# Peptides against a protein of PDB entry 4Y8H: the designs that were tried, part 84

Target 1, 222 residues: chain A of PDB entry 4Y8H
Amino acid sequence: TTIVGVKFNNGVVIAADTRSTQGPIVADKNCAKLHRISPKIWCAGAGTAADTEAVTQLIGSNIELHSLYTSREPRVVSALQMLKQHLFKYQGHIGAYLIVAGVDPTGSHLFSIHAHGSTDVGYYLSLGSGSLAAMAVLESHWKQDLTKEEAIKLASDAIQAGIWNDLGSGSNVDVCVMEIGKDAEYLRNYLTPNVREEKQKSYKFPRGTTAVLKESIVNICD

## One batch from the design tools (peptide; made by RFdiffusion4, then SolubleMPNN)

Design b2_p24_8_s2 (from b2_p24_8, 13 letters changed)
Fold by OpenDDE base, seed 3:
Structure b2_p24_8_s2 (fold): chain B 222 residues (1-222), chain A 24 residues (1-24)
Amino acid sequence: as target 1 above (222 residues)
Amino acid sequence: EERKREEELRRREEAAKRRAELGF
């Protein structure tokens, strides 16, 4: 997996690749790794697929209840704290590595969370097996005061570095843009750079391609 | 019939286990 987050002048973007794996096997070529915690708070997940999805859904439900109870819009730091406390309780046995981002009444936020419950803050972040490939792009091209368009490009270029160079990453780029004062923009398959061309040959042979070398009829009744 | 049910249960459990072991 390659997941990234990038802050821009008026918000935050997260992006992910779309490969799921089982050891050396590509299990799904076009899975979704971007999860909605709340309307304006989204998460990218790496690690165990079931754990990333389940923990995000659990915290998403609790954030909705918390929002109703407090009569307040959900805050990214509230989601961060709930995720951190849950993951720490399970001492890294829940294999979720998350980039959590969003907009709330306090502004735009970008965080990462590791499975043991540690958290980081940054203007740009990467996680997953492709994180070093992504970080090489981020470190080379990140600048202050990015526009929305520059941040989407930077995030998508960083995901592509994972797609091309990491065995655990592949296929497509998904993007979610969270801008202050706007609805979240979820861009499923924002880039599809790995459309396979038509195969030169088919393995569907006509009937009779395998010659019958010998036939014998045996009576089994005495 | 019982063997077919056990094989189908095992196949479902192996498929569920494979889904749980998916990595991102």
Scores: peptide ipSAE 0.203, ipTM 0.532, DockQ to the pose 0.114; fails the geometry check
Fold by OpenDDE base, seed 1:
Structure b2_p24_8_s2 (fold): chain B 222 residues (1-222), chain A 24 residues (1-24)
Amino acid sequence: as target 1 above (222 residues)
Amino acid sequence: EERKREEELRRREEAAKRRAELGF
């Protein structure tokens, strides 16, 4: 997996590759690793697929209840704290590594969470097996005051570095853009750089294409 | 020795479980 987050002047973008693996096997070429916690708070997940999905759904549900109780829009820091406390409680046995990003009444936010419940903050972040490949791109091209378009490009280029160089990453780039004052823009398969060409020929031949050279009936009962 | 064997078995089972898990 390669997941990234990049802050820009008016929001935050997260991106992910679309490969799922079972050990050395590609299980799914086009899975979704971007999860909605709330309408304006999204998460990218690496590690155990079931754990990343389940923990983000659980926190998403609890964030909705918290929002209703407080009569306030969900905050990214609330989701971060709930995720952190949950993951810490299970001492890394929940194999979720998350980039959590969003916009709320306090602004735009970008965080990472590790399975043991540690958290980081930054203007750009990467996680997963492709994180070093992604970080090489991020460190080379990140600057202050990125535009939305520059941030989407940087995030997608960083994911592509994972796709091309990490065995655990592959296929497509998914993007989610969270801009202040706008709805979240989920761009499923924003890039599809690994589309296989159509097969030139059919492998279904008419009956009789192979000539029968000899037939024999053998009784197999003694 | 038995405790070490149990800990090694547990580590192998945990590693096998991780390999059977769908990974993102």
Scores: peptide ipSAE 0.214, ipTM 0.540, DockQ to the pose 0.120; fails the geometry check
Fold by OpenDDE base, seed 2:
Structure b2_p24_8_s2 (fold): chain B 222 residues (1-222), chain A 24 residues (1-24)
Amino acid sequence: as target 1 above (222 residues)
Amino acid sequence: EERKREEELRRREEAAKRRAELGF
């Protein structure tokens, strides 16, 4: 997996690859690694697929209840705190590594969370087996005061570095853009750089293509 | 019996590791 987050002047972008693996096997070529916690708070997940999905759904439900109870829009720091406390409680046995990002009444936010419940903050972040490939791109091309378009490009280029250089990453680039004062823009398959061409030939041959070279009948009963 | 239990636990742990390896 390669997941990234990049802050820009008016919001935050997260992006992910679309490969799922089962050891040495590609299990899914076009899975979704971007999850909605709330309308304006999204996360990208690496690690155990079931754990990333289940923990984000659980916290998403609890964030909705908390929002209703407090009569306030959900905050990214609330999601961060709930996720980290849950993961810490399970001492890394929930194999979820998350980049959590969003916009709320306090502004735009970008965080990472590890399975043991540690958290980081930054203007750009990467996680997963492709994180070093992604970080090489981020460190080379990140600047302050990125535009939305520059941040989408940077995030997509960083994911592509994972797609090309990490065995655990592949296929497509998914993007979610969270801009202040706008709805979240989920761009499923924003890039599809690995579309397979149409098969040039059919392996269906006419009947009789395999010639019988020799026939022998042996009578065993006489 | 203990060796069979340890081998079965190890097989379950290896199978759980393989299932946990449905990794993003």
Scores: peptide ipSAE 0.208, ipTM 0.540, DockQ to the pose 0.118; fails the geometry check
Fold by OpenDDE base, seed 5:
Structure b2_p24_8_s2 (fold): chain B 222 residues (1-222), chain A 24 residues (1-24)
Amino acid sequence: as target 1 above (222 residues)
Amino acid sequence: EERKREEELRRREEAAKRRAELGF
């Protein structure tokens, strides 16, 4: 997996690859690794697929209840705190590694969470097996005051570095853009750089290509 | 029985690590 987050001048973008693996096997070529916690708070998950989905759904439900109870829009720091406390309680046995990003009444935010419940903050972040490939791109091209378009490009280039160089990453680029004062823009399959060309040859032979050389009917019932 | 439970636990942990490689 390669997941990234990048802050820009008026919001935050997260991006992910779309490969799921089972050891050496590609299980799914086009899975979704971007999860909605709330309308304006999204996360990207790495690690155990079931754990990332389950923990984000659990916290998403609790954030909705908290929002209704407090009569306030959900905050990214509230989601961060709930996620870290939950993950810490399970001592890293919940294999969720998350980039959590969003916009709220306090501004735009970008955080990472590790399975043991540690948290980081940054203007750009990467996680997953492709994180070093992504970080090489981020460190080379990140600047202050990115535009929305520059941030989407930087995030997608960083995911592509994972797609091309990490065995655990592949297929497509998914993007979610969270801009202040706008709805979240979820761009499923924003890039599809691995569309397979049509097979030049077919090895399907017509029926009857193999000649019947001998036929014998054997009665198996005594 | 304990050795079989430890091997099955280790196989389940290795299969859970391989299913954890159903990584995002």
Scores: peptide ipSAE 0.188, ipTM 0.530, DockQ to the pose 0.124; fails the geometry check

Design b2_p24_8_s3 (from b2_p24_8, 11 letters changed)
Fold by OpenDDE base, seed 5:
Structure b2_p24_8_s3 (fold): chain B 222 residues (1-222), chain A 24 residues (1-24)
Amino acid sequence: as target 1 above (222 residues)
Amino acid sequence: EEKEREELLKKLEEAAKRREELGV
């Protein structure tokens, strides 16, 4: 997996690759690694697929209840704290590594969470097996005051670095843009750089390619 | 031979259990 988050002047973008693996096997070529916690708070997950999905759904449900109870829009720091406390309780046995991002009444936010419940803050972040490939791109091209378009480009280039250089990453780039004052823009398959060409050869042989050398009919009923 | 086969089966079962976890 390669997941990234990048802050820009008026919001935050997260992006992910779309490969799922079972050891050396590509299990899914086009899985979704971007999860909605709330309408304007999204996360990208690396680690165990079931754990990333389940923990984000659990916290998403609890954030909705909290929002209704408080009569307030969900805050990214509330989601961060709930995720952190949950993951810490399970001492890293829930294999969820998350980049959590969003917009709320306090502004735009970008965080990372490790399975043991540690958290980081940054203007750009990467996680997963492709994180070093992504970080090489981020460190080379990140600047302050990025535009939305520059941030999407940077995030997608960082994911592509994982797609091309990390065995655990592949296929497509998914993006979610969370801009202040707008709805979240989920761009499923924003880039599809691995569309397979038509197969040049076929193993469909004409009938009769394998000759019948001998035929015998045996009655097996007594 | 039987012990080697049992050890190989155990390694294969452990490897199969590790493959059941879907990674992202």
Scores: peptide ipSAE 0.316, ipTM 0.628, DockQ to the pose 0.136; fails the geometry check
Fold by OpenDDE base, seed 2:
Structure b2_p24_8_s3 (fold): chain B 222 residues (1-222), chain A 24 residues (1-24)
Amino acid sequence: as target 1 above (222 residues)
Amino acid sequence: EEKEREELLKKLEEAAKRREELGV
């Protein structure tokens, strides 16, 4: 997996590749690694697929209840705290590594969470097996005061570095843009750089293409 | 009882090693 988050002047972008693996096998070429916690708070997940999805759904449900109870829009720091405490409780046995991002009444936020419950904050972050490939791009091209378009490009370039250089990453780039004062923009398959061409050859051969060189009837009862 | 528990634990560990979890 390659997942990234990039802050820009008016919001935050997260992006992910779309490969899932089962050991050495590509299990799904176009899985979704971007999860909605709330309408304006999204996360990207690496680690165990079931754990990343389940933990984000659980916290998403609890964030909705908390929002209703407090009569307040969900906050990214609330989601961060709930995720962190939950993961810490399970001492890393829940294999979820998350980049959590969003916009709320306090502004735009970008965090990362590890399975043992540690958290980081930054203007740009990467996680997953492709994180080093992504970080090489981020460190090379990140600047202050990115525009939305520059941040989307930077995030997508960083994911592509994972797609091309990390065995655990592949296929497509998914993007979610969370801009202050706007709805979240989920861009499923924002880039599809690995579309297979149409098969040029048919492997249907005419009957009789394989010559019978010899036929023998053997009695198995003698 | 302890030997049966150890054998069960070993079988569970072997079964856990064979469960390739779906990774992302």
Scores: peptide ipSAE 0.320, ipTM 0.631, DockQ to the pose 0.111; fails the geometry check
Fold by OpenDDE base, seed 4:
Structure b2_p24_8_s3 (fold): chain B 222 residues (1-222), chain A 24 residues (1-24)
Amino acid sequence: as target 1 above (222 residues)
Amino acid sequence: EEKEREELLKKLEEAAKRREELGV
């Protein structure tokens, strides 16, 4: 996985690749790694797919209840605190590594959370097996006062570095843009740089291509 | 044969444990 977050002048963008793996196997070529905690708070997940999905759904539900109870829009720091405390309680056994970002009445925010419940803050962040490839791009091209368009480009370039250089990353780039005063913009498959060409060969063989050496019929009901 | 089968089962179980977690 390669996941990134980048702050810009009026908000925050997160991005992810779309590969899931089971050891050396590509399990899904177009999975979704961006999760909605609330309408204006999204996260990107790396680690165990089930844990990233489950923990974000749990905290998302609790954030909604908290928002209703307080009559206030959800805050990113509230989601961060709830995620942190939950992950810490399970001492890293919940394999969720998250970039949490959003906009709230206090502004735009970008955080990361590790499975043991530690948290970081920054203007740009990367996590996952492709994080070093992504960080190389971020460190080379990040500047203060990015525009929305510059931040989307930087985030997508950083994800592509993971796609091309990390075995755990691949296929497409998903993006979510959270700008102050606007609805969140979820851009599923914002880039699709790995469209497979049509196969030159058909693998449909005529019946009888593989010789039957022996046939045995076993009745299982006797 | 039984030892080879147990070793194969153990390798399959270890391979299954490594494959059980869908990674992202």
Scores: peptide ipSAE 0.316, ipTM 0.634, DockQ to the pose 0.136; fails the geometry check
Fold by OpenDDE base, seed 3:
Structure b2_p24_8_s3 (fold): chain B 222 residues (1-222), chain A 24 residues (1-24)
Amino acid sequence: as target 1 above (222 residues)
Amino acid sequence: EEKEREELLKKLEEAAKRREELGV
């Protein structure tokens, strides 16, 4: 997996690749690694697919209840704290590594969470097996005061570095843009750089392609 | 020979269990 987050002047973008694996096997070529916690708070997940999905759904449900109880829009730091406390309780046995991002009444936010419950903050972040390939692009091209378009390009270029150089990453780029004062923009398959060309050969052979060399009928009943 | 076969079967079973975990 390659997942990234990038802050820009008026919001935050997260992006992910779309490969799932079972050891050396590609299980799914076009899985979704971006999860909605709330309408304006999204995360990208690396690690165990079931754990990333289940933990984000659990915290998403609790954030909705908390928002209703407080009569307030949910905050990214509330989601971060709930995720951190849950993951720490399970001492890294829940295999979820998350980039959490969003917009709320306090502004735009970008965080990462590790399976043992540690958290980081930054203007750009990467996680997963492709994180070093992504970080090489981010460190080379990140600048202060990015536009929305520059941040989407930087995030997608960083994911592509994982797609091309990491065995655990592949296929497509998914993007979610969270801009202050706007609805979240989820861009499923924003880039599809690995579309297979048409196969040169048909694998359907006519009947009789394999010749019968010998036939014998044997009576097995006495 | 039988012990080596049992160890190989156990390794194959552990490898099969690891393949059931979907990674992202």
Scores: peptide ipSAE 0.304, ipTM 0.622, DockQ to the pose 0.133; fails the geometry check

Design b2_p24_8_s4 (from b2_p24_8, 13 letters changed)
Fold by OpenDDE base, seed 2:
Order: sequence, then structure tokens, then C-alpha cells
Structure b2_p24_8_s4 (fold): chain B 222 residues (1-222), chain A 24 residues (1-24)
Amino acid sequence: as target 1 above (222 residues)
Amino acid sequence: KEEEERERLKRLEEAAAKRAAAGV
């Protein structure tokens, strides 16, 4: 997996690759690693697919309840706190590594969470097996005061570095843009750089293409 | 809405206990 988050002048973008793996096997070529916690709070997940989805849904439900009780829009720091406390409670046995991002009444936020419940903050972050490939791009091209378009490009370039250089990453780039004062823009398959060309040949041969070299009839019944 | 979300929460807690591991 390669997941990234990048802050820009008016919001935050997260992006992910779309490969799922089971050891050396590609389990899914086009999985969704971007999860909605709330309308304006999204996360990208690495680690165990089931755990990333389950924990984000669980916290999403708790955040919705908390929003109703407080009569306030959900805050990214509330989601962060709930996620980290939950993950810490399970001592890393919930295999969720998350980049959590969003916009709320306090502004735009970008955090990471590890399975043991540690958290980081940054203007740009990467996680997963492709994180070093992504970080090489981020460290090379990140600047202050990124535009939305520059941040989407930087995030997508960083994910592509994972796609090309990490065995655990592949296929497509998914993006979610969370801009202050706007709805979240979920861009499923924003880039599809691995579309296979049409198969030039068929393995359907005419009958009789394989020669019968020998035939024997054996009576099995007396 | 609150009751529906409390029921959803319970279902999510129960479902979290049963999920099989695929890597991402």
C-alpha cells in the first residue's frame, strides 16, 4: 500500500493506490483504501483491509453520535482521538495504519495513526510499504502554500512512485480533496495508469489443433 | 437518527469481531 496526505492553502488532499495483496498474490487490483469517517473527514488505510474499514466505520458512527450530542460539526481531532484510543486499547492487534484528514470549523487537518495508537502531524505524510517511495517524491517537491491543483498533482505523483517502485502497491490512484467551505471531492480512479491493452490473441483454437498421438480403449467393467 | 446510529454502532462492533485478514 501507498497512502499519502498533503495539506494545501485551503484544505487537505489524501490519496491511495488500489492494490490489495495476500502475501505474494494480488487479491484485488482496484480496492478502495479511502474511507469516509464523516462527510468532511476521510482517511486512507494501510495494513489489514478488514481492520482499516471496520475501525473507520466504528469511529465514523461514534463521530456521528458525538456530532448529534454536541450539535457541532465533527472535528478531525475528535476522530483522531477516538481512533488512537481504540487502536491503543487493542495493543496493535488491530492492523490499521491510517492517514486521517479533513476540514472542520477549526480548519484543515492532517494526521497519521499507527496500529499501536501513536499519532503524527504534518503538512505531508505517507504510510504503507510504498511510503518511502512516496516520501522521496514528497520531500523533493513539497513546498509551502500549495494550490489545490499542485497538492493533487503532488499526492498523485507520490502514489505513482509507490505504484512503480513498491510491490505492495499498484494499479490506480484514488484521491479525496477536502477544501474549506466545500463538500469533499472523492475522485475514485483519478488516475488509471495501468489499463491493459486489448488482448491481441485468443487461446481458443479450432477443434483438432491438438493431434491425438495415441488412443487406447480399456474395459474397466467385467 | 440517534437510535438508528446506535443500532448501526452495535452492528459494527459485532461485525468487527468476525472479519478475516486481507492485506492493503
Scores: peptide ipSAE 0.124, ipTM 0.774, DockQ to the pose 0.101; fails the geometry check
Fold by OpenDDE base, seed 5:
Structure b2_p24_8_s4 (fold): chain B 222 residues (1-222), chain A 24 residues (1-24)
Amino acid sequence: as target 1 above (222 residues)
Amino acid sequence: KEEEERERLKRLEEAAAKRAAAGV
């Protein structure tokens, strides 16, 4: 997996590749690694696919309840704290590595969470097996005061570095843009750089390609 | 809404015990 988050002048973007693996096997070429915690709070997940999905849904439900009780829009720091405490309770046995981002009444936020419940903050972050490939792009091209378009480009270029250089990453780029004062923009398959052309040849031969050399009818009933 | 979300939460807690072996 390659997942990234990038802050821009009026919000935050997260992006992910779409490869799922089972050891050396590509299990899914177009899995979704971007998860909605709330309408304006999204995360990208690396690690165990089931754990990333399950933990984000669990915290998403707790955040919805918390929002109802408080009569307030969900905050990214509330989701961060709930995720951190949950993951810490399970001592890294929940294999979820998350980039959590969003917009709330306090502004735009970007965090990372590791499976043991440690958290980081930054203007740009990467996680997963492709994180170093992504970080090489981020460190080379990140600047302050990015526009929305520059941040989407930077995030997608960083994911592509994982797609091309990390065995655990591949296929497509998914993007989610969370801009202050707007709805979240989920861009499923924003880039599809690995569409395979039609196979030029088929090993499906017509019937009779293999000659029948002998035929015998045997009565099996006594 | 709150009761529906509490029942959803309970189902999610029960389901979170089941893990798939796929990596991402």
Scores: peptide ipSAE 0.229, ipTM 0.820, DockQ to the pose 0.102; fails the geometry check
Fold by OpenDDE base, seed 3:
Structure b2_p24_8_s4 (fold): chain B 222 residues (1-222), chain A 24 residues (1-24)
Amino acid sequence: as target 1 above (222 residues)
Amino acid sequence: KEEEERERLKRLEEAAAKRAAAGV
């Protein structure tokens, strides 16, 4: 996985690749790694797919209840605190590594969370097996006072570095943009740089193409 | 032959179970 977050002048962008793996096997070529916690608070997940989805849904539900109880819009720091306390309680056994970002009445925020419940803050962040490839792009091209368009490009270029150089990353780029005073913009498959060309041959042969040389019946039940 | 096929089935089931833990 390659996931990134980048702050810009009026908000925050997060991006992810779309490869899921099972050791040496590509399990899914176009999985979704961006999760909605609330309308204006999104996260990108690395680690165990089931844990990233389940923990974000659990905290999303609790954030909604908290928002109703307080009569206030959800805050990114509230989601961060709930996530870190939950992950810490399970001592890293919940395999969720998250970049959490959003906009709230206090402004735009960008954080990371590790499975043991540690948290970081930054203007740009990367996580996953492709994080070093992404960080090489971020460190080379990040500047202060990025525009929305510059931040989307930078995040997309950083994800592409993971797609091309990390075995755990691949296929497409997903993006979510959270700008102050606007609705969140979820851009599923913002880039699709790995469209497969037409196959030169079909592997579907008529039955009987391979001759049966020997048949044997084996009883497998004692 | 039966033991060899039972071991093959077990390896296929273990490979399928390892496929349930999708990494992202």
Scores: peptide ipSAE 0.182, ipTM 0.501, DockQ to the pose 0.129; fails the geometry check
Fold by OpenDDE base, seed 1:
Structure b2_p24_8_s4 (fold): chain B 222 residues (1-222), chain A 24 residues (1-24)
Amino acid sequence: as target 1 above (222 residues)
Amino acid sequence: KEEEERERLKRLEEAAAKRAAAGV
């Protein structure tokens, strides 16, 4: 997996590749690694697919209840704290590595969470097996005061570095843009750089195409 | 015997964890 987050002048973008693996096997070519915690708070997950999905759904449900109870819009720091405490309780046995990002009444936020419950903050972040490939692009091209378009490009270029160089990453680029004062823009398959050309030939032949060269009837009843 | 069985269980758990985890 390659997942990234990039802050820009008026919000945050997260992006992910779409490969799922089971050791050396590609399990899914076009899985979704971007999860909605709330309408304006999204995360990207690396590690165990089931754990990333389950933990984000659990925290998403609890954030909704908390929002209703407090009569407040969900905050990214609340989701971060709930995720952190949950993951720490399980001592890294929940294999979720998350980039959590969003917009709330306090502004735009970008965090990472590791399976043991440690958390980081940054203007750009990468996680997963492709994180070093992504970070090489981020460190080379990140600047302050990015525009929305520059941040989407930087995030997608960083994911592509994972797609091309990491065995655990591949296929497509998914993007989610969270801009202050707007709805979250989920761009499923924003880039599809691995579309295979149509097969030039079909191996579907009409029935009876294979000639019978020899026939023998053997009685197997004594 | 008990230590070999603990190591075998640990290897089975690690192998099961590696197999069950669709990695993303």
Scores: peptide ipSAE 0.235, ipTM 0.546, DockQ to the pose 0.121; fails the geometry check

